Peptides against a protein of PDB entry 4M9S. Designs and how they scored, part 84

Target 1, 135 residues: chain A of PDB entry 4M9S
Amino acid sequence: SRGLVGVECITPYSYKSLAMALQRCVEVLSDEDRSALAFAVVMPPGVDIPVKLWSCVIPVDICSNEEEQLDDEVADRLKRLSKRGALLSGKRMPVLTFKIDHIIHMFLKHVVDAQTIANGISILEQRLLEIGNNN

## One batch from the design tools (peptide; made by RFdiffusion4, then SolubleMPNN)

Design b1_p22_2_s2
Fold by OpenDDE base, seed 4:
Structure b1_p22_2_s2 (fold): chain B 135 residues (1-135), chain A 22 residues (1-22)
Amino acid sequence: as target 1 above (135 residues)
Amino acid sequence: SLSEEVARALRESLARYRERLA
């Protein structure tokens, strides 16, 4: 078995400087994209996560309940976030994945409320079990 | 699949991850 829990290490100076820049980036996001970014804190940093698994935690309330449409909507949101610089890093090959940086994750861990984080983890746990049972 | 493999790894790590975030 392998774990996906990484080590987080940033200097106070780097954190403060980046936090100020990130705050500006977050302010101009739509409500939907800002919500998606908030739930990105649930994922372990530094890991290339397939869109299918991102869809387990990113809240989508406007698209069809079909899995493929859900993934497409999530992918669009993550793509927009990746265009905001360091918020997310996208990779298209071999499969479409997104990764949250350790520094960004540290920022989110401080600004996202504890209840949102707890809820996201709970949702992810449940849906990962469902994936495991269906495959 | 890659998603299944990553999902398994995430499931095994979530308990520890939750503790770090709490």
Scores: peptide ipSAE 0.326, ipTM 0.851, DockQ to the pose 0.038
Fold by OpenDDE base, seed 2:
Structure b1_p22_2_s2 (fold): chain B 135 residues (1-135), chain A 22 residues (1-22)
Amino acid sequence: as target 1 above (135 residues)
Amino acid sequence: SLSEEVARALRESLARYRERLA
């Protein structure tokens, strides 16, 4: 199956800083969107990543076996995150992609637990190999 | 495809990424 087990992101940052503002944004997210944001740390910052690749690490519960439906669900989550300040930046052309900013990525590196990051990287690596083998 | 190209690039950089995060 695609994605990782959903996790919550909890941080102790203050409102007077950007980090605190970001923390507040994270706190008001749904569990699913917060989980999606957490796993965005697995992606390199500043790179436009196609939804297909995001789906490798964004946790989506078992739904349709159709890849398109999985990607659509991931896309919806990423779109919502894009509407929450500068959490993500989306592009629709030539294909739908999303990018995490360096600042947001740096924030996530500090608030997402190390094991989650490690697991996410491992899963991403595995999925990327599968993609490479399927072409 | 774009996804394949990005996937390849990511795969090549993952080891370095893990090192940076460690």
Scores: peptide ipSAE 0.336, ipTM 0.855, DockQ to the pose 0.033
Fold by OpenDDE base, seed 1:
Structure b1_p22_2_s2 (fold): chain B 135 residues (1-135), chain A 22 residues (1-22)
Amino acid sequence: as target 1 above (135 residues)
Amino acid sequence: SLSEEVARALRESLARYRERLA
C-alpha cells in the first residue's frame, strides 16, 4: 500500500493507528464537511482535481445555482478538509486543485456506505458527460 | 469497475479543462 507524505504504513499497527486518527478527524467534522469528505471517495486517488470538477460530486445545501458561487462553496469545504490531517491535499497553482491520497481513499471505501458511493459515481459520470457535451 | 469508469471520464474532463485554460 502507498503511504502518506510523512506517514508510512510499514506495519499493521501503524495502519490501525492511522485509521483511528482518521476516524477521530471524521467524527469532529460538521455534517456538511463530512458529507463532502464522503463523496470524495468517488474521485480517483492521487489526482490533482480542479474545484470545478469537485463541484460535480460535492453536495451543496445552501448556494446559488451560479457556477462561481457553487465552486466557491465547494472550495471552502475542501479547504477545511485539507486542513484536517491528511484528508486532502490542496494545490494553488496553476489552478486550485485538491487531491485525495490512496490511503485516505482506501479508508473511505471502508467507512462510506456502498450505496452512497454508487450514487456518487453515477452522478459524477453524468455531470462529467454534460460538461463534455457543453464543451 | 465503476471507479475505473469515473477515472477515465475524469481524465477526459481534465484534458478539456486544461485546454480551456490555454
Scores: peptide ipSAE 0.208, ipTM 0.740, DockQ to the pose 0.023
Fold by OpenDDE base, seed 5:
Structure b1_p22_2_s2 (fold): chain B 135 residues (1-135), chain A 22 residues (1-22)
Amino acid sequence: as target 1 above (135 residues)
Amino acid sequence: SLSEEVARALRESLARYRERLA
């Protein structure tokens, strides 16, 4: 299944130094990458998560429904985010995983809509069950 | 697989995570 539909977020903490720095980083992202970052808040911080699981929540609006192609698109977005400072941390060995750090996660918790987060968690939960049932 | 292992661990923690965010 495809990821969530893309969303935008607004920060109420733009006058704080850390928030300002992160806001600047977010502002220069493409809409697609910004949406991917927003939904990263659904993941627990500090956990190396395989791309397959990221694809459960990262929005993919213009892409084939083929799983491999979806994973590739998600991986590309996450790779770009990992190159934008400390937004994400990628690990290639032994398998490709990405991790959101606590500081970035905390920022996202304050700027992403609460209902969006709740819905994302519910969708992730359901898709994780489906993965388990199919294996 | 790693994905299956992580998926199981995530599923077990999602309820607690939701409570923290709600």
Scores: peptide ipSAE 0.341, ipTM 0.857, DockQ to the pose 0.034

Design b1_p22_2_s3
Fold by OpenDDE base, seed 5:
Structure b1_p22_2_s3 (fold): chain B 135 residues (1-135), chain A 22 residues (1-22)
Amino acid sequence: as target 1 above (135 residues)
Amino acid sequence: SLSKEVAEKLRESLKRYREELS
């Protein structure tokens, strides 16, 4: 499970107080963390997703080719996002997982471009199939 | 494994998501 090539995202959605607050949170993120957040829209909301599966869709373009290191980098990004209010919710035990809330997911659906979402879904589907076939 | 179990669920969710976006 390796991340996609990095993609940037711009958010023009600011018509409501919640959207404005989320926009401010997004603006202070690093480019890498913002990219990770963008691709989080591919995941279904309210589901605790292991880091292994997050790494299938989170872009990591400046890391080693070792899967373990890629997972660690993804985990670090997700951890940083989880510290930004309600962007993500992390669970450390018994297994490290992250989930996106419905409200955040709805926000991302409005600000992430459709092609990025479609591409992310396609790649994730393929990689999940590979996991199923190889394990 | 947990990843395998969740992966199976995600495949179905992604299929629905893709159909929603089409």
Scores: peptide ipSAE 0.556, ipTM 0.927, DockQ to the pose 0.034; fails the geometry check
Fold by OpenDDE base, seed 1:
Structure b1_p22_2_s3 (fold): chain B 135 residues (1-135), chain A 22 residues (1-22)
Amino acid sequence: as target 1 above (135 residues)
Amino acid sequence: SLSKEVAEKLRESLKRYREELS
């Protein structure tokens, strides 16, 4: 699996009156965590996703090119998101996974621009094909 | 592996998602 190493993204969030409570949570995030949250929109809601697959779409800029360190960095971001108004739900056992719920996903679909969503989908599709071919 | 299993499901989900956004 390959991640988006070295990619910096501008978070394309828009404010919606119906999601003011969630927007407050987004406002206090760091740029890195907000970017990670933006790309969470590509994941289907209600599914426990292993960190390995999250790393295929979450942008990171780490010094090491080791896959395990990539997963660790992604996991840290996702953990922080799970602590911010439960933007994500994490499970530690049997393996570390994160899940986005329907409400948060719907929020993201409205505040993340369509092009960013489309790009994220394309990137993830490509990485998943690689996993299927190599695994 | 779990990742492979979930990946298969995600491929199908992403296809539908892309179609919805088009």
Scores: peptide ipSAE 0.554, ipTM 0.926, DockQ to the pose 0.034
Fold by OpenDDE base, seed 3:
Structure b1_p22_2_s3 (fold): chain B 135 residues (1-135), chain A 22 residues (1-22)
Amino acid sequence: as target 1 above (135 residues)
Amino acid sequence: SLSKEVAEKLRESLKRYREELS
């Protein structure tokens, strides 16, 4: 048997309405949290990503050089985002991860500055290589 | 490790992402 088949349709109108709502949510964020959200556009949607990898692209202004403290600060920001309008989805077990959904990612892709996206990609690519070399 | 495994997937994803943005 071929099993079940489904169809999904998203209208431009629905997207526009959602984008407006999301814009309002973004406007009330702190500068730090808004910055973190902006860089989330670099991540692929629908993937549970460990905090360690998020820390490769989420900027932290002032923090200790200790890796553990850096990850904790990043985690705190991501946790705050996950509590606001489902901007992110967190999972504690088995490892603390965060995921951006497809619709939020599409929103960010169209509102985040192109240079920010490009920089984020470059930074993440470099740091991923470094991680690969260290382990 | 999970991070290493996900990192490898991300590298491929980022490559496709750059191509998409071009």
Scores: peptide ipSAE 0.556, ipTM 0.926, DockQ to the pose 0.039
Fold by OpenDDE base, seed 4:
Structure b1_p22_2_s3 (fold): chain B 135 residues (1-135), chain A 22 residues (1-22)
Amino acid sequence: as target 1 above (135 residues)
Amino acid sequence: SLSKEVAEKLRESLKRYREELS
């Protein structure tokens, strides 16, 4: 499925300037980082989420099959996103986590393809079940 | 672990999210 269909956002808030700024930010991202950002819409806003859980939904096809390498690659992408217009907020302590804010999340809900969102939810739900069963 | 705790919260959140999108 395609990540971002468009960058035009109709919000109940008068954040036209913010939407335009976000649009510009998204347009200059690499394909990989833009894809990561698209799938960030699956996460609930305002929650500090460990990289391990981000790796359950962020698509990575370059790194090896080792879980540690997967997490590292995901972390790198999330770090880049956090440095670009604060698309994400990272915390290093006590563990490395990333959070999507409500405004960014609202923007993504309007611009990310509906099928991508649905697929992302399904994938994450399945991965979380696997984590639960392994513990 | 923190991941386990957050994972449980995410399961509930995702369920609600899926219902909202349907």
Scores: peptide ipSAE 0.554, ipTM 0.927, DockQ to the pose 0.033

Design b1_p22_2_s4
Fold by OpenDDE base, seed 4:
Structure b1_p22_2_s4 (fold): chain B 135 residues (1-135), chain A 22 residues (1-22)
Amino acid sequence: as target 1 above (135 residues)
Amino acid sequence: SLSAQVAAALRASLAAYRERLA
């Protein structure tokens, strides 16, 4: 496998105007979807991430603990986010994946508290380790 | 699987990624 390398993003939009627009999108989200969006900052931007891996960081406390149901619930949340100001980009083929844009990621990096980001990365690391041990 | 491949790539880059997000 190949490692991931971060890339810089250049936008013609001012950060202030973009931030205001994104804040409006965030404000109308449910608490559940807003939480999912916050943890999306943990994923590297510009990468098509399978739903299974999104489920490693997206908190789900309502649905069953069954893996299939967890993935479905996570997918539903990500789908809703993808329809709200293009916060995410979904792709169905070859497998269902979601990608966070560099611009959105940059926004989240500045509005999500550092402790949440750090915790999310730690959670992701642990879950990825578990996946690696099982596969 | 694709998930396994992406997972491996993520793990390999996590240390550097932490520094960028810190």
Scores: peptide ipSAE 0.385, ipTM 0.869, DockQ to the pose 0.038
Fold by OpenDDE base, seed 1:
Structure b1_p22_2_s4 (fold): chain B 135 residues (1-135), chain A 22 residues (1-22)
Amino acid sequence: as target 1 above (135 residues)
Amino acid sequence: SLSAQVAAALRASLAAYRERLA
């Protein structure tokens, strides 16, 4: 099994300072990227998550249901977010993954609508079950 | 695969994780 929760010390001061900076970054995002960032709160912080699993929760409106196209679109959004400050951290090897930091996650947990979080978790649960049934 | 491993870990921890986020 892989660890989903890391222990990190986050001070209230660090949170306040970063929250102010992050709020400004969020305000300049496109609606699509802002939506993707909101659903990133559903993922556990500090874990390198493959793009395939990110696609379980990141909302994408594409004409095709082809999985490869879905993953590519999700990857593009996550790449843009990773270039905006410290919103996400990407790795290309061994496979393309993205990770949300504990501090960023804490920020999102307090600013993202509770219903959005609940819906995202439910969607993730369903999609993970489907993956398990197909593999 | 990495995706399968991470997916399994997520499923195992999802119930507890939901309680922390919701």
Scores: peptide ipSAE 0.390, ipTM 0.872, DockQ to the pose 0.038
Fold by OpenDDE base, seed 3:
Structure b1_p22_2_s4 (fold): chain B 135 residues (1-135), chain A 22 residues (1-22)
Amino acid sequence: as target 1 above (135 residues)
Amino acid sequence: SLSAQVAAALRASLAAYRERLA
């Protein structure tokens, strides 16, 4: 069975308290990590997503065209987020993946603006198509 | 690969997912 963190709140009070706690966690993040967290809403909750696919939606400002550098920078940001409570859950085996929990996703859906979400989905769609064409 | 499998699954369900987030 899923842990308590993945269960939707039954009462408005529980939801309010959780939202306040999450907001506090978000406020202490760097601008870069907070941006990465915002775009995490584009991914479906409860799915172990490889870093390669996270790199499709997490904005990174790098001067290199090397894919490994992009993945490393994205991984570093996601690792930092995973250290902030239940924001993300990481797995190292068999490959490095990160998962956003349902309750965190629900929170982000309400605090991230609709245009950012729409743009992120469009970018993901395009990048997935490109990955499919290259394989 | 795991990445290819997940990518294919995401692409297949993207339309329905977009609708849920709208």
Scores: peptide ipSAE 0.394, ipTM 0.873, DockQ to the pose 0.035
Fold by OpenDDE base, seed 2:
Structure b1_p22_2_s4 (fold): chain B 135 residues (1-135), chain A 22 residues (1-22)
Amino acid sequence: as target 1 above (135 residues)
Amino acid sequence: SLSAQVAAALRASLAAYRERLA
């Protein structure tokens, strides 16, 4: 399955303390990593999500017809996010997964465009259904 | 697979989850 086409996310909000720090972390991200983080809000917080499922919502423009390239690119973006202010938590074993924490998720709920969230959830639902039907 | 299991669990809860995010 293909992820969403890239959508740029901007965080124009001003926050105190931790939220302010998170905003600064977001602002220094590349456009592609910031977009990945934006769509991370679609995932439920506190759940270790396999990279394959992240690829359902993370916007990646694939140059080849290989699905393997999608997962690798998504994984790279998520890895960078996990290193940037611990925006995500990565787990390598037994399978590579990433988790969004409740604090980060709560932050994103207020700074990510509502339509982006709604669209992301809809796409996730569709992609998950396709995965289920193909298994 | 783990992905299939997690996918099924997510799909089952997404309707309620969407309402919480709205």
Scores: peptide ipSAE 0.388, ipTM 0.872, DockQ to the pose 0.033

Design b1_p22_3_s1 (from b1_p22_3, 9 letters changed)
Fold by OpenDDE base, seed 1:
Structure b1_p22_3_s1 (fold): chain B 135 residues (1-135), chain A 22 residues (1-22)
Amino acid sequence: as target 1 above (135 residues)
Amino acid sequence: FKFTTLTEEQEKRLRELEEKLR
């Protein structure tokens, strides 16, 4: 039984320094983009998630008559986040998806307000049930 | 820097969601 020598990935950055850098990145976001990023905490890290699923949890204040624009608005927000450092990774093909990195997810888990996380969980659970029952 | 701590139940719910979304 060859023991997997755990590659201690010595990240040159202390967890504290990374957290501070990420906090600075979050502070310069618009309120809307910051809110979108906060709800990314309920998504599985390292998984390419379709925009449709992101739209289940990301709050968008759209005038009632434009539900079709919801996915586009969500996509725009996620795209802006993906352009800022390593907050999100976007893929356009084969389907537009966004992925949150494990490190970013870990950061959000500790920084996002507990009530926001709880709300996000509840909303996503409900939406997934609705989608599952309609399929 | 205030770290939020999720309840065990919330952590469980998150894990269940993650499993469903994979």
Scores: peptide ipSAE 0.432, ipTM 0.873, DockQ to the pose 0.474
Fold by OpenDDE base, seed 4:
Structure b1_p22_3_s1 (fold): chain B 135 residues (1-135), chain A 22 residues (1-22)
Amino acid sequence: as target 1 above (135 residues)
Amino acid sequence: FKFTTLTEEQEKRLRELEEKLR
């Protein structure tokens, strides 16, 4: 399987009204969707990122190990997140991409577990090297 | 509430990733 198994977030976030609102949105997510959101912290804010790159870091536990199956599951999770207001923005054309906004990204940097962030960075770096070498 | 703190190195790595993915 690809991705990390466990994600821990620091909750509740009650510093600012916006943070509280975001916290409420995060709390109502499924564990799977919340985990997917957590790893969005390693993505550049404001950039449309292809699903393939998301699938490098989004944890998928109940799926085939086939890459296309993993991508499909990741896409479904990201689609659900994109329907939750400002959490993510999906774009279908020209290719299916998802984007995290700066405010959400900043929020995640403060609430996602530090070790999870560190691991996510390392995983993405490694996966990018692998992808680059295979091209 | 304690905020997650990233090291300067981690922040640098994030910036580098951002540049690569942009």
Scores: peptide ipSAE 0.430, ipTM 0.872, DockQ to the pose 0.429
Fold by OpenDDE base, seed 2:
Structure b1_p22_3_s1 (fold): chain B 135 residues (1-135), chain A 22 residues (1-22)
Amino acid sequence: as target 1 above (135 residues)
Amino acid sequence: FKFTTLTEEQEKRLRELEEKLR
């Protein structure tokens, strides 16, 4: 019986090296994209979240009050984040969604400013209540 | 490199939100 040599995928990235790599990726972001990434901490990791829900928490400074334009701007930010590899994963079908990975979420939980996290939680709680009442 | 620590209340609220969004 030829023992299947299990390819031990030794991920050479120590937790420390991954954190450093992620920090470098975050440092080169624009302020807007960095803010969007920060608020991703309030989303459940590993779940495909529709852009509409992202738009509840992602701050948009300069955009028309039109909901469609707001969602488009949010989507563009999330798309840029997804292009930086492990930060976010986007899906176009059946609905445009973005997902934060468990590792990235854990990273954000430790590096995002506590006040930002608190604000994100409060905003999302409020918006979910509003959505629930309007349905 | 500073790590932030959330309060227990913040952690609870975060978990509750995560559950609602699943």
Scores: peptide ipSAE 0.432, ipTM 0.873, DockQ to the pose 0.430
Fold by OpenDDE base, seed 5:
Structure b1_p22_3_s1 (fold): chain B 135 residues (1-135), chain A 22 residues (1-22)
Amino acid sequence: as target 1 above (135 residues)
Amino acid sequence: FKFTTLTEEQEKRLRELEEKLR
């Protein structure tokens, strides 16, 4: 399956030191990584989430229908985001997971447009239902 | 640019997803 269409994230923060630092970090991201970060808003903050679940909402344009390739591409994006410090925290053991911090999540909740958030919610809901029905 | 404002329903759905994934 192919991923979602990417959406850009814009920040209204201009005068807060932490917000400015985060804004700078977001601005230097590629469009793809920035889009991935935007959809991280639908994940629960402070929870280690497996890459499989991230792949449900991270927009990736792949040529193949192979789920493994999708997960690998998503993992690469999340790894890049994790290298940007507080954006994400990666954990390799026991299972490869990524976690969004509460502060970053709160930031995203206010700077990602409502339609993008709504779309992410809807897609994740649908994917979870599909996974649940196949189990 | 304006801060994002979610509806109560959207907030509810988000919380429900968070609970499912926690």
Scores: peptide ipSAE 0.427, ipTM 0.872, DockQ to the pose 0.448

Design b1_p22_3_s2 (from b1_p22_3, 10 letters changed)
Fold by OpenDDE base, seed 4:
Structure b1_p22_3_s2 (fold): chain B 135 residues (1-135), chain A 22 residues (1-22)
Amino acid sequence: as target 1 above (135 residues)
Amino acid sequence: FKFTKLTKEQEERLEKVFEKLR
């Protein structure tokens, strides 16, 4: 079970007003959505990333080990984040993707705990190797 | 405050991952 990872907002940020606004946005998220947002730090900013790749790192507790259910739950979380303005941008065509903005990504690099980031990197590295070997 | 929470090695690893995802 991938434990829910919290986001700790550390101030002062270079852009205090933006940081405060983002902090407020993060604070009102559910624990699940906040965890999903935290792991966006391991995604390249400004790149449309398919849901399949998001599902590699976003922790989801599902009753079934079916990959399809995992992707659907991840997609729902990312959709909720995308509806909160600047946090994520969703694109439905040609493939469902989500993108983290550079500014938000920079914020996350400062507020997400170092261990979570390190774990996210390791998880993603492993999953990418698995995907690469299966293709 | 350059809060570099990540080591140089971790930053390099992250960048390599980013290159694969682009």
Scores: peptide ipSAE 0.474, ipTM 0.862, DockQ to the pose 0.339
Fold by OpenDDE base, seed 5:
Structure b1_p22_3_s2 (fold): chain B 135 residues (1-135), chain A 22 residues (1-22)
Amino acid sequence: as target 1 above (135 residues)
Amino acid sequence: FKFTKLTKEQEERLEKVFEKLR
């Protein structure tokens, strides 16, 4: 299946040192990584989330419909984001997971477009229902 | 640029999703 269309986020916090630093970090991201970061807003802050669940909402355009390839691509994006310091925190054991910090999540909640957030919620709701029905 | 404001309903939906993911 085709992934979601990427979204850009812009910060209104031009006068706050931390927000300025975050803005600069976001600006240097690729469009793909920036889109992945935007959709991190629909993940619960401070919770280690498996890559499989991230793959439900991270916009990826892949030629293959194989879930494994999707997860690998998503994992690569999240790994790149985790290397940007406070954006994400990754854990390899016991399972590969990524976590968004509360401060970053709050930032995203204010700078990501409301419609994008709503769309992300809707997609995640649908995917969770599908996963639940298959168990 | 406008700050993103979620409706109360959207916040509730988001929280319900969070509860499923925790």
Scores: peptide ipSAE 0.473, ipTM 0.864, DockQ to the pose 0.424
Fold by OpenDDE base, seed 1:
Structure b1_p22_3_s2 (fold): chain B 135 residues (1-135), chain A 22 residues (1-22)
Amino acid sequence: as target 1 above (135 residues)
Amino acid sequence: FKFTKLTKEQEERLEKVFEKLR
């Protein structure tokens, strides 16, 4: 099942200015967008990652098994995140990619639940193996 | 204080994933 339950980020750094600012940005997100952001922790910081790879770990509750619709929904979420401060950086050309900054990634490592991170790693490992075997 | 929520093994797994994605 590709549907992971929405994750709430808990910050232990309530008094750090940067963490506080980021927390404010996270708090105004929808549950879906916040969950998408949480799973960005399993992406390498500073690397432009194609939407296809993001779709491996971003939880989407779509009734349709159409892979194209999944990628579009994931892209829309990531686009919204890219418009919220410096959470993500999107690049449209030549391929639609999104990148998480090192500072944001470090923040996520602290505020995302450890079990969620572990699950995200496991899911991504499995999906990458599947993609590798199909190529 | 690096409050690493991840175990050493999990960090190693994450790094291996990152290597595949770079």
Scores: peptide ipSAE 0.475, ipTM 0.863, DockQ to the pose 0.342
Fold by OpenDDE base, seed 3:
Structure b1_p22_3_s2 (fold): chain B 135 residues (1-135), chain A 22 residues (1-22)
Amino acid sequence: as target 1 above (135 residues)
Amino acid sequence: FKFTKLTKEQEERLEKVFEKLR
C-alpha cells in the first residue's frame, strides 16, 4: 500500500498564551512532523491509539512497499512529537500507543484546514472498514 | 487570524469514528 501524501496545517497568530506557545512548538517542527500532527485531529482525544491505526492516516512520503517500514516511520514521527511540548504522550507497554491531549486536540480542530480534516476522516473511515473486513 | 469550524456533518462523522476507536 502506498503512503498518504502529506498535508500542511494552518497556525494563525493568537494573543492567547496557550495558542502562542503551541504555535511556536508547531513552527519548529519539520514539514513531515507538522503534517503528522495535523492528522492527529482525527484521533479521539485522551485515548491510547496503537501505531497501526496512526499509520492509516499519517502521510509518509519516503517508504518502501513494506507495511512494516510504514509503521516504523510513523512511530518515529510520533516519538518526536511526544518529546515536543507534550504534543503527544507515548506508551510502550504492553503495545506501543500514542495519545493526544484534549487541549492539543481542541487547538488542532481550530488550526488544521477544513479539507485536511475532511480527508483525514474519509481515509480513516475507509481504513477501519478494510481492517474490519480482514479480521 | 484564521480559525476553522467543522460542519455539523463533519462533527457527526468524526464522533462515529471516535466511537469505533474507543
Scores: peptide ipSAE 0.469, ipTM 0.863, DockQ to the pose 0.416

